# Designs tried in a protein design run: peptides against a protein of PDB entry 4XPM. Part 19

Target 1, 160 residues: chain A of PDB entry 4XPM
Amino acid sequence: VMLHSKNVKGFLENTLKPYDLHSVDFKTSSLQSSMIITATNGGILSYATSNNDVPKNSINEINSVNNLKMMSLLIKDKWSEDENDTEEQHSNSCYPVEIDSFKTKIYTYEMEDLHTCVAQIPNSDLLLLFIAEGSFPYGLLVIKIERAMRELTDLFGYKL
Target 2, 67 residues: chain B of PDB entry 4XPM
Amino acid sequence: DIKGTIAFDTHGNVIESTGVGSQRIEDIGDLSKVTLDAEGFAQVQGDSLLVHLYKRNDITLAVYTSA

## One batch from the design tools (peptide; made by RFdiffusion4, then SolubleMPNN)

Design b1_p10_2_s1 (from b1_p10_2, 6 letters changed)
Fold by OpenDDE base, seed 1:
Structure b1_p10_2_s1 (fold): chain B 160 residues (1-160), chain C 67 residues (1-67), chain A 10 residues (1-10)
Amino acid sequence: as target 1 above (160 residues)
Amino acid sequence: as target 2 above (67 residues)
Amino acid sequence: SDLLDEILKG
């Protein structure tokens, strides 16, 4: 089974859904965006955004896409720096995880008032990136991205 | 009655919070130091609230009750 | 705990 571009887009769109607990009165907002980007250049291969109320081909849409590109580059750069910084890898912002015997790391980054989380898809040149509002707890964001990444086994080992 | 909850991970980051727990995020520092029994349970008397602690799979859940 | 289970399997 091959993961097609449309399948990836649909997957990312599904990750936007809020985390809704029924045991207690707790529900997050939807993710603002979910992206797969290249670890090398920070280029966006696929993305989904919850802000779909913007008219197509409008200046607002262009600005929105440009903003995503900017954020992806900034996060990619910081991720790259942290991957070469042993101290940062031992901070509370770094979660070493293992998925199907593959080791990777989840990083949390504060981007202005937004909560972001990024992780290298195991043994690949790709990063999975979640962007959420500041109300989205980091601990839950980490759980969310880890579980999402477990569903992307088709991309494990993907090289550009 | 449950007055609130806080769930947090081993990094001290919040997973969820409700009720009075949302206003007591600072308790995580102290709660993370509590010694749990063999089953991962503990009870800690705070101010006016009793905190029930449950830890499993590196997730700690604190449930705040009046008694 | 139901909540703990929900977090773990959610």
Scores: peptide ipSAE 0.517, ipTM 0.943, DockQ to the pose 0.650
Fold by OpenDDE base, seed 2:
Formats: sequence, C-alpha cells, structure tokens
Structure b1_p10_2_s1 (fold): chain B 160 residues (1-160), chain C 67 residues (1-67), chain A 10 residues (1-10)
Amino acid sequence: as target 1 above (160 residues)
Amino acid sequence: as target 2 above (67 residues)
Amino acid sequence: SDLLDEILKG
C-alpha cells in the first residue's frame, strides 16, 4: 500500500487520539501535534494538530504553524546533535528499537512544558515527531510512537 | 483491594499511573531495583500498602493494595 | 495482569 500525502495526513491525525485504558481509570489527553519532518532541515512534510477548531487561513492558524515549524527545527537540531554523540545515544532519553530488522532510535525531549518524542523512520531521511502535553507520560509516549512507526513501513528507506 | 497502580519502563519513565500510584512516582527508583522471581513477580511491603510487582516485555507494573 | 496486557496490546 502506497502512502500518499492524504494517507499520511490521515495517519498522523489518527495518532492524535488519546491513550485510553479500560482496566483502570486512565486516559491521556490527545497529542497536541504529530508530524513527519525531514531529518536534514527539520522541514515539515506533513502534520496534524488537535487544534482543529482554528479557522483555516486565520492568523491563529498561521501562528500555530509557525510554532510547529520552530519546534520542528529545534527538535531536529537536538536529534542531529544526539545522533552525533555516543553518550547521548546511551542516555535515558534514547530508546534503541528494532522494527522488522530495521534499527532506529526514539528520543524524548522536554520542550518547555511539553513532552516530545522523535524517531527516525528506519533508513530514511524522515523523522516522526509527537508533541504532547506535560501530563502525557514519556514511557507511554515512547510506546505510542514505536507502534506508530510500525505502521509506516512504506516510508522505510525513503530518501529525499 | 487495589489502591493504585504505576507502570514504568526500563528507563524509569512512567507509562501510566492511577490512584495512590500517581502520588508515588518517586517509588519507581526503588521498585526498579527489586529482584523479581522467575515468573516476573515480587511483593514489597511499604508503609501501610503492599506493592505487587509484575514485569513483562520490559514493562513493570506496580499494584498498590491495602494489605 | 489484565492491565499489563492492555498496555502491551493497546
């Protein structure tokens, strides 16, 4: 199955859904944002946000997009630095994972009061980025992004 | 009688917390050091609560009971 | 634990 722009957008929108347990009374907030960005420049290729009530083309939408661009760039920079730092790759903020024999790393970053998680789509020039409220547990955020990554096999090996 | 839960990963990061567990996140440091049996189970007595530990697939679940 | 299973499967 080929992932078109529309499909990617829909996928990202689906990742926004909160984690809801039924065994106990536990439910997270929705993700604030979910993005696919370039590993090279932090450019946003696709994104979804939980703030869908913002009018299209409004000044508020523009501001929100600009904010996403800034966060994307900052997180890409952090990711790039960590990828070039052996010690950071072995820190508590780095989760090495393997998906279908492909290796990648999941990084968690505190961005002001937000909890973020970023992972390189295996063997690609793309990063998957989740932005959540500070109340969203990092451990769960990591699980969430790992599982999401498993659904993006069509993008494995994607080069710009 | 379950009073709360904490689930955490091998990095000590919270996966979920409920009840009294939400107020005892600091317990993760000590709980992560507890030796589990062959079935991935342990019990730790703390204060007036008993903590039941279950570990599977790098996830540790702590269940707090009144015992 | 049912909760553990739910986390692993959810």
Scores: peptide ipSAE 0.516, ipTM 0.943, DockQ to the pose 0.667; fails the geometry check
Fold by OpenDDE base, seed 5:
Structure b1_p10_2_s1 (fold): chain B 160 residues (1-160), chain C 67 residues (1-67), chain A 10 residues (1-10)
Amino acid sequence: as target 1 above (160 residues)
Amino acid sequence: as target 2 above (67 residues)
Amino acid sequence: SDLLDEILKG
């Protein structure tokens, strides 16, 4: 199925689901947010959030969206800096990965008390961004976003 | 008699932790330096607990059991 | 390990 804007939203919503292991008693929280943003400006093209209890168009909802916009911009800036920094690309916060012969990098960033993970969709002008609570392990967050990226092949090579 | 677990990646970042493993995240530094055998296994004795290490696909699993 | 398999396959 071709990914359209509607499908992307549903995809992102699905990524919010927690990671639940049954071999041991381990379960994460849901992701707070999942979004696709532009690598150039940090603009949000699509997003999903677990905070659905806030009334739409309320002051709190507006503030939440604004906060999301701010975070996306900040993370984009950090990502941009790291993409131009060889040392940062070799830090423990950077995971080089290859998907279907396309190379990309996954970065983890601490944003206040939140754990975030961002990756450029291969050969595209887009970034996939996960925002989770601080209790969400970074190693698992990386695995999660890598697997999600593998499902976004329709966006590989997407240019603005 | 598993007392806990820690799974971590090659960057030392936690993938999961349970039981006593959740209280011993600092062990990752030392555990990451342990030499594994050809099958990706090792055992480390410490603090009255035995740590069983398993590595596969760049994921290391530490299982804590009684010594 | 069942746990390791679950992480890899889950």
Scores: peptide ipSAE 0.514, ipTM 0.943, DockQ to the pose 0.661; fails the geometry check
Fold by OpenDDE base, seed 3:
Order: structure tokens, then sequence, then C-alpha cells
Structure b1_p10_2_s1 (fold): chain B 160 residues (1-160), chain C 67 residues (1-67), chain A 10 residues (1-10)
């Protein structure tokens, strides 16, 4: 069973929602972007963004999409390098995790003033990528992406 | 009387912070070294604040209170 | 802790 493209986008849109605690006065911003990209080329298969106030087909929209493409490629490259670097895999920016007996890694990357988090969907050619403002704590971002991956079991083992 | 909170993971990365905790992120280094009891609890006295530590599922929560 | 539970459940 594979998720339909519309369902995937809807899922990613839901991940944009802020983390809002009720026990204390703590609420994050929405994620700036949430994407599924290819591990091979960094191509965007699906994405969601919190900035929906840009007119469609406008120059600003094109620029924003191009920015996402660039960030996707850059993060993919960093991920690829780290996957071949044992030193980076043992840094505090790498979280080894296991989901239903599948092992994967979550990486946190500072991209300019943004906080990003990327993880290979277990045993697949796909990466899940979250982009947040710098105010979004990395520890919470890691928790968020891990929990999101647990909802993407249909993509486990997906090969291009 | 809670003055603030900090939650952090085993990598020392912040999960959340509120109140005075938001201004004491640097405390994570010391708090991560505190020995917890069998229930994952400890208390640390610092200046005029008492820090209550709770650890569960690799998440450490520090609650700052007066007295 | 209620807060810890909320983080874990969120």
Amino acid sequence: as target 1 above (160 residues)
Amino acid sequence: as target 2 above (67 residues)
Amino acid sequence: SDLLDEILKG
C-alpha cells in the first residue's frame, strides 16, 4: 500500500502545526516547510509550506519554490557526506533511532538562521525534511520528525 | 511556585524552555551531570532557586521554583 | 510531572 500524493501532501501540511503546550506557557511557531525528497538527487517529491499568502504563479512563489529546491539539494548533500563519515555520525547532531526494527538516523543542520532536521525514511531512497525558524528547539524538532516518520510506514523500503 | 522550565534530551539539545529557564539554557551542561535516584528524580539548589529534575524516556525536565 | 507527560504525549 502506497500513499496517494494528495494524502502525502496533507500529511506534510499537518506536520506544519506548531507545538503548543498547555501545562506551561510554551508554543512554537509553525514549521516553515515540510518535505519528502529523494536521497539520490535531493529532488522534492512532496512539500508543504506555512507561507500560503503568496499569489500563485507569482515571482515570489517561484522564488520560494526555488529556495526550497536549493535547500533540499544542500541538505541532501550534507546528509550524503555525513552518511559516509563515521565522525559526523557520532556527533551530537546525529540521532540514531529505531522504528519497528528499522534503523535510521536523524540529523540536525543549521541552515543560515533556520533550524533543519532530516532523516532517511527507513530502508528507502527518501528523506523527510523539516525546516523551522531558529526559535524552534532542536530537541523538539527531533522528537517531531521521529514521530512523523512513525506515521509513514507505507514508505518504508521505497526504492526509486 | 514555578518560575520556569527547561526540557532537554540526551544530546543536551533543548526541547522546551519557559520563564527563567529560557534564560538559563547554559545550565543544561551542569544539570545533565546530576545523578538521579531510581525514580529519575533529583533536586539541585542554586542561588535563590530550587531546580527539580525529572528524567523519563531520555527526556530531562528541569523545573525552577523558589525556596 | 504533567509537563513531562504532555511532551511525551504531544
Scores: peptide ipSAE 0.514, ipTM 0.943, DockQ to the pose 0.671

Design b1_p10_2_s2 (from b1_p10_2, 5 letters changed)
Fold by OpenDDE base, seed 1:
Structure b1_p10_2_s2 (fold): chain B 160 residues (1-160), chain C 67 residues (1-67), chain A 10 residues (1-10)
Amino acid sequence: as target 1 above (160 residues)
Amino acid sequence: as target 2 above (67 residues)
Amino acid sequence: SKLLDEILKF
């Protein structure tokens, strides 16, 4: 079954949910945003945001979307640089992972006070991007995005 | 009995922290160097607290207790 | 550990 645009949007919305431990007093915030963007130019193909209190078609919504576009482009550029930098690929900000025999990398990036995580969907022209508040631990963010990618097998090998 | 926790990955990045663990993130550097037994367990005395270490699937959990 | 088990279940 192929993932349609509607299904992808719903999937991304679901990734916004926080992690909540029950054995101890630990709960994260929701992700600020979750996106699938192009690795080629950082264009947003699908996205979800947790702050849905903004009226639709308002100036504030437009500004919010524009901010996402800016962040996605910046992260894409940084990712592209790191993919061409062997040293950066061996830093603690890079997690090589293997999903169903496909190799990819997860990168963590500090964007001002936000914690971000990005990974190329295996063999595709697509990147999965999570943006969280600074209180969201990087180690958990990496786990989150890895497990999310495992649910996107329909997009493996997707070319624009 | 539990005063706090820290869970961290092989890169030293935090997965979760609670209680006193949230104020002892700097301990990860030392805790990551502790030799664990065959079951992935160790105990380390630190300050007035005892740290119980559990490692499984590349995740290390540190539990801080008074004893 | 129940906590470690819970983390692994994320």
Scores: peptide ipSAE 0.540, ipTM 0.942, DockQ to the pose 0.685
Fold by OpenDDE base, seed 3:
Structure b1_p10_2_s2 (fold): chain B 160 residues (1-160), chain C 67 residues (1-67), chain A 10 residues (1-10)
Amino acid sequence: as target 1 above (160 residues)
Amino acid sequence: as target 2 above (67 residues)
Amino acid sequence: SKLLDEILKF
């Protein structure tokens, strides 16, 4: 199966959906944003956002996209630093995981009042990035991104 | 008779919380140290609540009930 | 428990 641009966009849009428990009264907010970015430059290859109440091609939409570009760059930089820091890799903000014999790491980062997590798609030059409100628990965010990566096997080993 | 819940991972990060559990996130530190039986179960007496602990696949669930 | 099962289904 090949992941085309439209398929990736649709996939990211689906990751925005909240979790809703039925046995107890617990429901998360939707993710604010979901992105695939380059590990090298932090460039956005694909993204989805829950903020759909902005007129298309408006100044506000452009500003929103610019904000995503800024966040992606900052998170990429922090991720790059942590990948070269053994101490950071042993913090509670780093989750080593293995998917189909491929090793990767999930990092959680506080970005102002937002909760974010990022993970390198195994053996690739790509990062998967989730941005959520501060009310979104980190433990659940990690589970969410791990399970999402398991559906992106077509991107494993992708090099720019 | 559930008063609340907390689910957390091996890093002590919250997965979900409800009811009184949402007000007792600080309990995770102590709950993570509780020894579970072979089936991943334990009970811990709180101040006025009984905590039922269940662990499976590195996820710990704490269920708060009346003592 | 049912709740733990729900979490594992996420």
Scores: peptide ipSAE 0.546, ipTM 0.941, DockQ to the pose 0.700; fails the geometry check
Fold by OpenDDE base, seed 2:
Structure b1_p10_2_s2 (fold): chain B 160 residues (1-160), chain C 67 residues (1-67), chain A 10 residues (1-10)
Amino acid sequence: as target 1 above (160 residues)
Amino acid sequence: as target 2 above (67 residues)
Amino acid sequence: SKLLDEILKF
């Protein structure tokens, strides 16, 4: 199955869902945002946000999108720096993972009071980016993005 | 009875926390150093609580009980 | 652990 733009959007929307453990009383908030961005420029190719109560084409929506654009660019820049820094790649904020024989890395970044994580889609020019509230545990966020990445095999090797 | 839980990864980052575990995130540093048996289990007595440790697939779960 | 099993199934 080929991932089309609409399919990707729906996928990202699904990633927003919180985790709710049933064996204990633990439930997260929804992700604030989920995005696929370019590794080159941090441009947003697709995104989903949990705040869907904002009227479309409103100034608030525009501001929200602009904020996402800014965050994506900043995170891309940080990611790019870390990819060129051996020390950062071995820091506690970097999770090397292997998916279907492809190697990639998951980075966690504190952005103001938000918890974020970003990972290069294997062998691609694309990054998957999750933005969550500060109450969202980093360990769980990493698990979440890793699991999500495993579902994006159609984008493996995607070049701009 | 379970008083709380903490699950954490190999980087010491929290995966989940409940009950008293949510107030004892700082325990991760010490818990991560505990040697587990061949089955990935350990028990650590501390304070008035007993900590049951379970590790599988690089995820460590700490369960706090009164005894 | 039941909880650990649940986490591993995320």
Scores: peptide ipSAE 0.577, ipTM 0.944, DockQ to the pose 0.703
Fold by OpenDDE base, seed 4:
Structure b1_p10_2_s2 (fold): chain B 160 residues (1-160), chain C 67 residues (1-67), chain A 10 residues (1-10)
Amino acid sequence: as target 1 above (160 residues)
Amino acid sequence: as target 2 above (67 residues)
Amino acid sequence: SKLLDEILKF
């Protein structure tokens, strides 16, 4: 099965859903944004956002998209720096993971008041990026992005 | 009997927290150093609360109860 | 713990 643009968008929209535990009173907010971006330039290939209360083609929508572009670029740059920094790769903000014998890393980054995490889709030129409110725990965010990435096997090895 | 919970990963990052656990995130540092038994269990007395520790698949759950 | 079980199912 091939992931088409339509399928990727729907996938990202689904990742926005919060976690809701039933054994205890714990529920997260929805993710603010979920994106697939290029590892080379931070260009957005697909994205979903929970804040859809903006008129289409409005200045506010344009600003929102531009903000996502800026965040994507900044996170890509930080990710690139860390991938070339042995010390950062051994910090508590870096999670080495293995999916179906493919190795990758999950990084957590605090962006102003937001909690973000990013991971290179294994052996690809693509990054998966989650942006959440500051109340979203990093440990849970890491679990979330790992589980999501396991569903993107069609993109493993994708080169631009 | 449960006063709160904290779940955290091997990096010390929170997965979830409830009740008094949400106010005791700083306990993770000490809790992560507790030696667990062969089944991944331990109990630790902390101030006025008893902490039940459960670790499985790199996730540690701390349950705070009265004691 | 059922809570731990629930978390592991994420």
Scores: peptide ipSAE 0.574, ipTM 0.943, DockQ to the pose 0.675

Design b1_p10_2_s3 (from b1_p10_2, 6 letters changed)
Fold by OpenDDE base, seed 5:
Structure b1_p10_2_s3 (fold): chain B 160 residues (1-160), chain C 67 residues (1-67), chain A 10 residues (1-10)
Amino acid sequence: as target 1 above (160 residues)
Amino acid sequence: as target 2 above (67 residues)
Amino acid sequence: ASLLEEILKF
């Protein structure tokens, strides 16, 4: 199924959902945000947020969106640096993965009190970015983003 | 009787934690060094608790019990 | 080892 902008938004919204492991009485929070950004400039192409309590076009919403823009840029910068750093690619914050025949890397970053996870959509100029609360374990966050990225095959190879 | 759990990946990053495991995340460093048997299992006596380790598909689960 | 599969269902 071809991913149109509207479909991408819906997809990102679905990624916000928490995990609930009933067998061990463990449940995560929802993701705060899920985004597709450009690898070049960190520009947000699409995003979803679990914070629906903020009125649209309010000052608070504007501030939140601006914050997302800033975080996206910062994470993109960190990602870019790490992609050019062999040592960082072998750290515990980097997870090489292969989806079908495509290879990519998942990175985890602590952003203040937030847990973030970012991955380049294979062979593309796009990054998938998850932002979660600090209570969301990194290991599970990585699994989540990998599984999500497997559903974005239509974006593999996307160039700006 | 399970007192808690920690699940972590090959990078030592937490996947989930429950019970006393939530307060013993620092144990991952030591637990990751434990040699597992062919079934991906080990038992380690730690402090006042017995830790049961299970590993499958690059995920390690530590289960804390009193015995 | 099967306990891992039983517990980690996500």
Scores: peptide ipSAE 0.055, ipTM 0.649, DockQ to the pose 0.783
Fold by OpenDDE base, seed 3:
Structure b1_p10_2_s3 (fold): chain B 160 residues (1-160), chain C 67 residues (1-67), chain A 10 residues (1-10)
Amino acid sequence: as target 1 above (160 residues)
Amino acid sequence: as target 2 above (67 residues)
Amino acid sequence: ASLLEEILKF
């Protein structure tokens, strides 16, 4: 069953939610952005961003979207390079995972002052991308994206 | 009385930290090398604090206490 | 243990 664009948007918005652990005094910020992009060109198919005081259709909103486009292209390029580099695939920035017998990898990337992680949706031409503040722990970010991918089975095997 | 905590994964990346643990992220390198018992537990004395290690599902939790 | 469970539920 194909996920409708509206459903995907809502899903990505839900991934923005922070961790708020009650067993200890620990909470994260919300994700800045959550995106599904093409592995081939880094084009944005769907995205969600945390609420800000930017008016809708303003020039600042347009600039923000343009920034997301730039980041998606940069991360796609680095991901593509790493997928063809065995050394990078064995670094501590790469997490091989298996979901329902499908193998994929999660990569963490430092992007200026931001923490990002990206993973290919299993057997697809799509990437899931999370962008968070530098205070968001990488290990927790990896757990978050792995669990998110487990909810995107409808996109497994999707080819452009 | 817990003074702080650090949770980290098999890659040594932080999952969470609280209290004094937030100031001792550098300890992960040494803590990751500690041999755990069959129950996934160990205790390590470090300076004035005792560290209680618990590992489950490839996540290690370090709990710092005074004793 | 409870902390790990809380993390893993997400």
Scores: peptide ipSAE 0.319, ipTM 0.799, DockQ to the pose 0.535; fails the geometry check
Fold by OpenDDE base, seed 4:
Structure b1_p10_2_s3 (fold): chain B 160 residues (1-160), chain C 67 residues (1-67), chain A 10 residues (1-10)
Amino acid sequence: as target 1 above (160 residues)
Amino acid sequence: as target 2 above (67 residues)
Amino acid sequence: ASLLEEILKF
Protein backbone atom coordinates (compact mmCIF):
# COMPACT_ATOMS: atom_id res chain seq x y z
CA VAL B 1 0.00 0.00 0.00
CA MET B 2 1.39 3.35 -1.07
CA LEU B 3 1.82 6.12 1.45
CA HIS B 4 -0.77 8.85 1.08
CA SER B 5 -0.09 12.50 1.80
CA LYS B 6 -1.88 12.38 5.13
CA ASN B 7 0.02 9.29 6.16
CA VAL B 8 3.33 10.88 5.26
CA LYS B 9 2.47 14.03 7.21
CA GLY B 10 1.57 11.97 10.24
CA PHE B 11 4.76 9.97 9.92
CA LEU B 12 6.86 13.13 9.84
CA GLU B 13 5.02 14.51 12.84
CA ASN B 14 5.87 11.39 14.79
CA THR B 15 9.56 11.81 14.00
CA LEU B 16 9.54 15.13 15.86
CA LYS B 17 9.36 13.45 19.27
CA PRO B 18 12.51 13.66 21.40
CA TYR B 19 14.73 10.96 22.79
CA ASP B 20 14.21 10.44 26.50
CA LEU B 21 16.74 8.03 27.93
CA HIS B 22 15.96 6.51 31.30
CA SER B 23 19.26 4.77 31.97
CA VAL B 24 20.87 8.18 32.39
CA ASP B 25 19.68 11.72 32.89
CA PHE B 26 19.50 12.57 29.20
CA LYS B 27 16.70 13.97 27.08
CA THR B 28 16.80 15.77 23.74
CA SER B 29 14.59 18.53 22.48
CA SER B 30 12.00 17.80 19.85
CA LEU B 31 13.08 18.12 16.26
CA GLN B 32 12.44 21.57 14.90
CA SER B 33 11.37 20.22 11.52
CA SER B 34 11.07 17.00 9.54
CA MET B 35 10.72 17.05 5.77
CA ILE B 36 10.57 15.04 2.59
CA ILE B 37 11.99 17.05 -0.28
CA THR B 38 12.95 16.45 -3.88
CA ALA B 39 16.57 15.72 -4.65
CA THR B 40 16.27 17.61 -7.92
CA ASN B 41 15.38 21.10 -6.71
CA GLY B 42 14.79 20.83 -2.97
CA GLY B 43 11.04 21.25 -3.29
CA ILE B 44 9.04 20.33 -0.21
CA LEU B 45 6.64 17.42 -0.69
CA SER B 46 5.70 17.11 2.98
CA TYR B 47 6.81 18.62 6.26
CA ALA B 48 6.18 18.77 9.99
CA THR B 49 7.32 21.37 12.50
CA SER B 50 7.28 21.57 16.28
CA ASN B 51 6.48 25.28 16.16
CA ASN B 52 2.72 25.26 15.72
CA ASP B 53 1.84 28.36 17.71
CA VAL B 54 1.62 30.58 14.63
CA PRO B 55 -1.85 31.58 13.42
CA LYS B 56 -2.95 30.04 10.14
CA ASN B 57 -2.52 32.15 7.02
CA SER B 58 -0.61 34.77 8.98
CA ILE B 59 2.45 36.54 7.69
CA ASN B 60 4.47 34.73 10.33
CA GLU B 61 3.28 31.37 9.04
CA ILE B 62 4.21 32.31 5.50
CA ASN B 63 7.64 33.41 6.65
CA SER B 64 8.07 30.15 8.55
CA VAL B 65 7.23 28.10 5.48
CA ASN B 66 9.51 30.26 3.37
CA ASN B 67 12.30 29.62 5.84
CA LEU B 68 11.78 25.89 5.45
CA LYS B 69 11.87 26.29 1.68
CA MET B 70 15.14 28.14 1.94
CA MET B 71 16.64 25.55 4.26
CA SER B 72 15.56 22.68 2.04
CA LEU B 73 17.10 24.32 -1.01
CA LEU B 74 20.37 25.04 0.77
CA ILE B 75 20.66 21.51 2.11
CA LYS B 76 19.78 20.02 -1.27
CA ASP B 77 22.59 22.07 -2.79
CA LYS B 78 25.08 20.89 -0.18
CA TRP B 79 23.92 17.32 -0.64
CA SER B 80 24.26 17.55 -4.41
CA GLU B 81 27.79 18.89 -4.10
CA ASP B 82 28.79 16.15 -1.69
CA GLU B 83 27.29 13.42 -3.87
CA ASN B 84 29.64 14.62 -6.61
CA ASP B 85 32.68 14.89 -4.32
CA THR B 86 34.54 11.72 -3.40
CA GLU B 87 36.44 13.45 -0.62
CA GLU B 88 33.26 14.65 1.08
CA GLN B 89 31.77 11.18 0.89
CA HIS B 90 34.68 9.92 2.98
CA SER B 91 34.47 12.63 5.63
CA ASN B 92 33.17 12.17 9.15
CA SER B 93 29.99 13.94 8.06
CA CYS B 94 28.96 11.10 5.75
CA TYR B 95 27.45 7.82 6.94
CA PRO B 96 27.05 5.10 4.33
CA VAL B 97 24.19 2.82 5.31
CA GLU B 98 22.40 -0.17 3.88
CA ILE B 99 18.70 -0.87 4.41
CA ASP B 100 17.33 -4.16 3.12
CA SER B 101 20.11 -4.36 0.52
CA PHE B 102 19.53 -0.75 -0.58
CA LYS B 103 22.46 1.60 -0.13
CA THR B 104 22.24 5.27 0.77
CA LYS B 105 24.19 7.95 2.65
CA ILE B 106 23.35 10.12 5.62
CA TYR B 107 24.99 13.55 5.72
CA THR B 108 25.20 15.89 8.70
CA TYR B 109 25.30 19.65 8.17
CA GLU B 110 25.71 22.56 10.51
CA MET B 111 23.25 25.24 9.43
CA GLU B 112 23.85 28.37 11.45
CA ASP B 113 23.25 27.14 15.01
CA LEU B 114 21.11 24.18 13.94
CA HIS B 115 22.04 20.54 13.58
CA THR B 116 20.68 18.94 10.42
CA CYS B 117 20.94 15.60 8.72
CA VAL B 118 19.73 14.49 5.32
CA ALA B 119 19.56 11.19 3.48
CA GLN B 120 18.43 10.11 0.06
CA ILE B 121 15.61 7.63 0.32
CA PRO B 122 17.20 4.61 -1.36
CA ASN B 123 17.11 4.61 -5.15
CA SER B 124 14.65 7.52 -5.16
CA ASP B 125 14.43 11.17 -6.14
CA LEU B 126 13.52 12.04 -2.55
CA LEU B 127 15.46 13.21 0.50
CA LEU B 128 14.50 12.88 4.14
CA LEU B 129 15.61 15.89 6.19
CA PHE B 130 15.72 16.46 9.96
CA ILE B 131 16.39 19.86 11.50
CA ALA B 132 17.18 20.06 15.20
CA GLU B 133 18.58 22.49 17.73
CA GLY B 134 22.31 22.63 18.24
CA SER B 135 21.94 20.70 21.48
CA PHE B 136 20.80 17.58 19.61
CA PRO B 137 23.83 15.28 19.26
CA TYR B 138 24.78 14.46 15.68
CA GLY B 139 25.35 10.80 16.40
CA LEU B 140 21.88 10.39 17.84
CA LEU B 141 20.37 12.41 15.01
CA VAL B 142 21.95 10.01 12.51
CA ILE B 143 20.55 7.01 14.35
CA LYS B 144 17.13 8.66 14.37
CA ILE B 145 17.01 9.33 10.64
CA GLU B 146 18.37 5.90 9.74
CA ARG B 147 15.68 4.19 11.76
CA ALA B 148 13.00 6.49 10.38
CA MET B 149 14.07 5.72 6.83
CA ARG B 150 13.57 2.02 7.48
CA GLU B 151 9.87 2.80 7.80
CA LEU B 152 9.69 4.42 4.36
CA THR B 153 10.27 1.34 2.21
CA ASP B 154 7.21 2.22 0.13
CA LEU B 155 9.15 5.22 -1.17
CA PHE B 156 12.25 3.25 -2.10
CA GLY B 157 12.83 3.60 -5.81
CA TYR B 158 10.34 6.46 -6.14
CA LYS B 159 11.08 8.54 -9.23
CA LEU B 160 9.55 11.90 -10.09
CA ASP C 1 29.87 5.98 41.53
CA ILE C 2 29.29 7.10 37.97
CA LYS C 3 30.50 10.65 37.44
CA GLY C 4 29.39 10.90 33.82
CA THR C 5 29.01 9.20 30.47
CA ILE C 6 29.72 9.72 26.78
CA ALA C 7 28.28 7.64 23.98
CA PHE C 8 29.76 8.17 20.53
CA ASP C 9 29.74 6.56 17.11
CA THR C 10 32.50 5.38 14.78
CA HIS C 11 32.76 8.89 13.32
CA GLY C 12 33.49 10.37 16.73
CA ASN C 13 30.15 12.14 16.86
CA VAL C 14 28.36 12.34 20.19
CA ILE C 15 25.23 10.28 20.74
CA GLU C 16 24.73 11.36 24.35
CA SER C 17 26.69 12.83 27.24
CA THR C 18 26.00 13.33 30.93
CA GLY C 19 27.82 14.62 33.99
CA VAL C 20 31.55 15.06 33.63
CA GLY C 21 31.29 13.44 30.22
CA SER C 22 29.63 16.57 28.88
CA GLN C 23 32.77 18.49 29.81
CA ARG C 24 35.15 15.96 28.29
CA ILE C 25 33.94 15.59 24.72
CA GLU C 26 37.52 16.14 23.59
CA ASP C 27 38.37 12.75 25.09
CA ILE C 28 36.58 11.02 22.21
CA GLY C 29 39.61 11.38 19.98
CA ASP C 30 41.80 9.40 22.33
CA LEU C 31 39.10 6.99 23.47
CA SER C 32 38.33 6.00 19.89
CA LYS C 33 41.91 4.78 19.50
CA VAL C 34 41.81 2.44 22.49
CA THR C 35 41.99 -1.24 21.60
CA LEU C 36 39.13 -3.24 23.04
CA ASP C 37 39.13 -6.87 24.11
CA ALA C 38 37.06 -9.62 22.51
CA GLU C 39 34.06 -8.57 24.60
CA GLY C 40 34.32 -4.96 23.45
CA PHE C 41 35.61 -3.74 26.79
CA ALA C 42 38.53 -1.64 27.99
CA GLN C 43 39.54 0.47 30.95
CA VAL C 44 41.59 3.63 30.73
CA GLN C 45 42.91 5.72 33.57
CA GLY C 46 42.47 9.38 32.76
CA ASP C 47 43.26 12.22 35.11
CA SER C 48 41.55 11.40 38.40
CA LEU C 49 38.85 9.27 36.78
CA LEU C 50 38.68 5.73 35.49
CA VAL C 51 37.01 5.34 32.10
CA HIS C 52 35.12 2.15 31.34
CA LEU C 53 34.66 1.59 27.61
CA TYR C 54 31.97 -0.62 26.12
CA LYS C 55 31.48 -1.04 22.39
CA ARG C 56 28.55 -2.80 20.78
CA ASN C 57 26.83 -2.31 17.42
CA ASP C 58 29.40 0.35 16.46
CA ILE C 59 28.44 2.49 19.46
CA THR C 60 31.01 3.17 22.17
CA LEU C 61 29.92 4.02 25.69
CA ALA C 62 32.41 5.63 28.04
CA VAL C 63 31.53 5.57 31.72
CA TYR C 64 33.54 7.81 34.03
CA THR C 65 33.99 6.63 37.60
CA SER C 66 36.19 7.54 40.53
CA ALA C 67 37.40 3.97 40.84
CA ALA A 1 25.26 -1.98 28.29
CA SER A 2 21.72 -1.10 29.33
CA LEU A 3 22.20 2.40 28.00
CA LEU A 4 23.28 1.06 24.61
CA GLU A 5 20.24 -1.18 24.54
CA GLU A 6 18.00 1.76 25.29
CA ILE A 7 19.49 3.88 22.51
CA LEU A 8 19.19 1.12 19.94
CA LYS A 9 15.53 0.52 20.73
CA PHE A 10 14.46 3.93 19.47
Scores: peptide ipSAE 0.200, ipTM 0.833, DockQ to the pose 0.586
Fold by OpenDDE base, seed 1:
Structure b1_p10_2_s3 (fold): chain B 160 residues (1-160), chain C 67 residues (1-67), chain A 10 residues (1-10)
Amino acid sequence: as target 1 above (160 residues)
Amino acid sequence: as target 2 above (67 residues)
Amino acid sequence: ASLLEEILKF
């Protein structure tokens, strides 16, 4: 089944939803952003953001998008460095994952006061990127992004 | 009578914390060394709290209770 | 173990 851009956008929007562990009275915030970017250049192919209180086509919206572009590029660069660093792949910020026999790695990165995690969609030129507030635990981000990737099998092996 | 919780992964990174668990993240180092039974369960006596440990699917949950 | 499954229901 082919994934159209609208379907991908909708998928990313759904990933913004928080975890609600009401059994222990714990609830996360929504993700700030969810993106699919290129592993080659950090270009944004699709994205979703929460709290879209800025008017459309406003300077504030443009600045928000530009901020996402900057973050995606920075994270791509850090990811690229780590993929070429054996030591970083064995740190507590790297989680090896296997999905349907496909191997990938999830990396967590602190971006100022934000918590981020990124993972290469298996065998693809694409990265899935989550950006959350600092109150969002890294452990839950890792679980969240792993489970999200399991729903993106159509993008496995995608090459630009 | 749960006073708090900590859930952490095999890296020792926090998945969630509530109550007194939020102030006892440093316990993860010791809790990760506790030997669990075949069902992934253990109880550890703390300072004034009893810690109930549950592990499944590489996630460890520590539940702090008064007794 | 059952408690863990109940809490980590996500």
Scores: peptide ipSAE 0.067, ipTM 0.630, DockQ to the pose 0.801

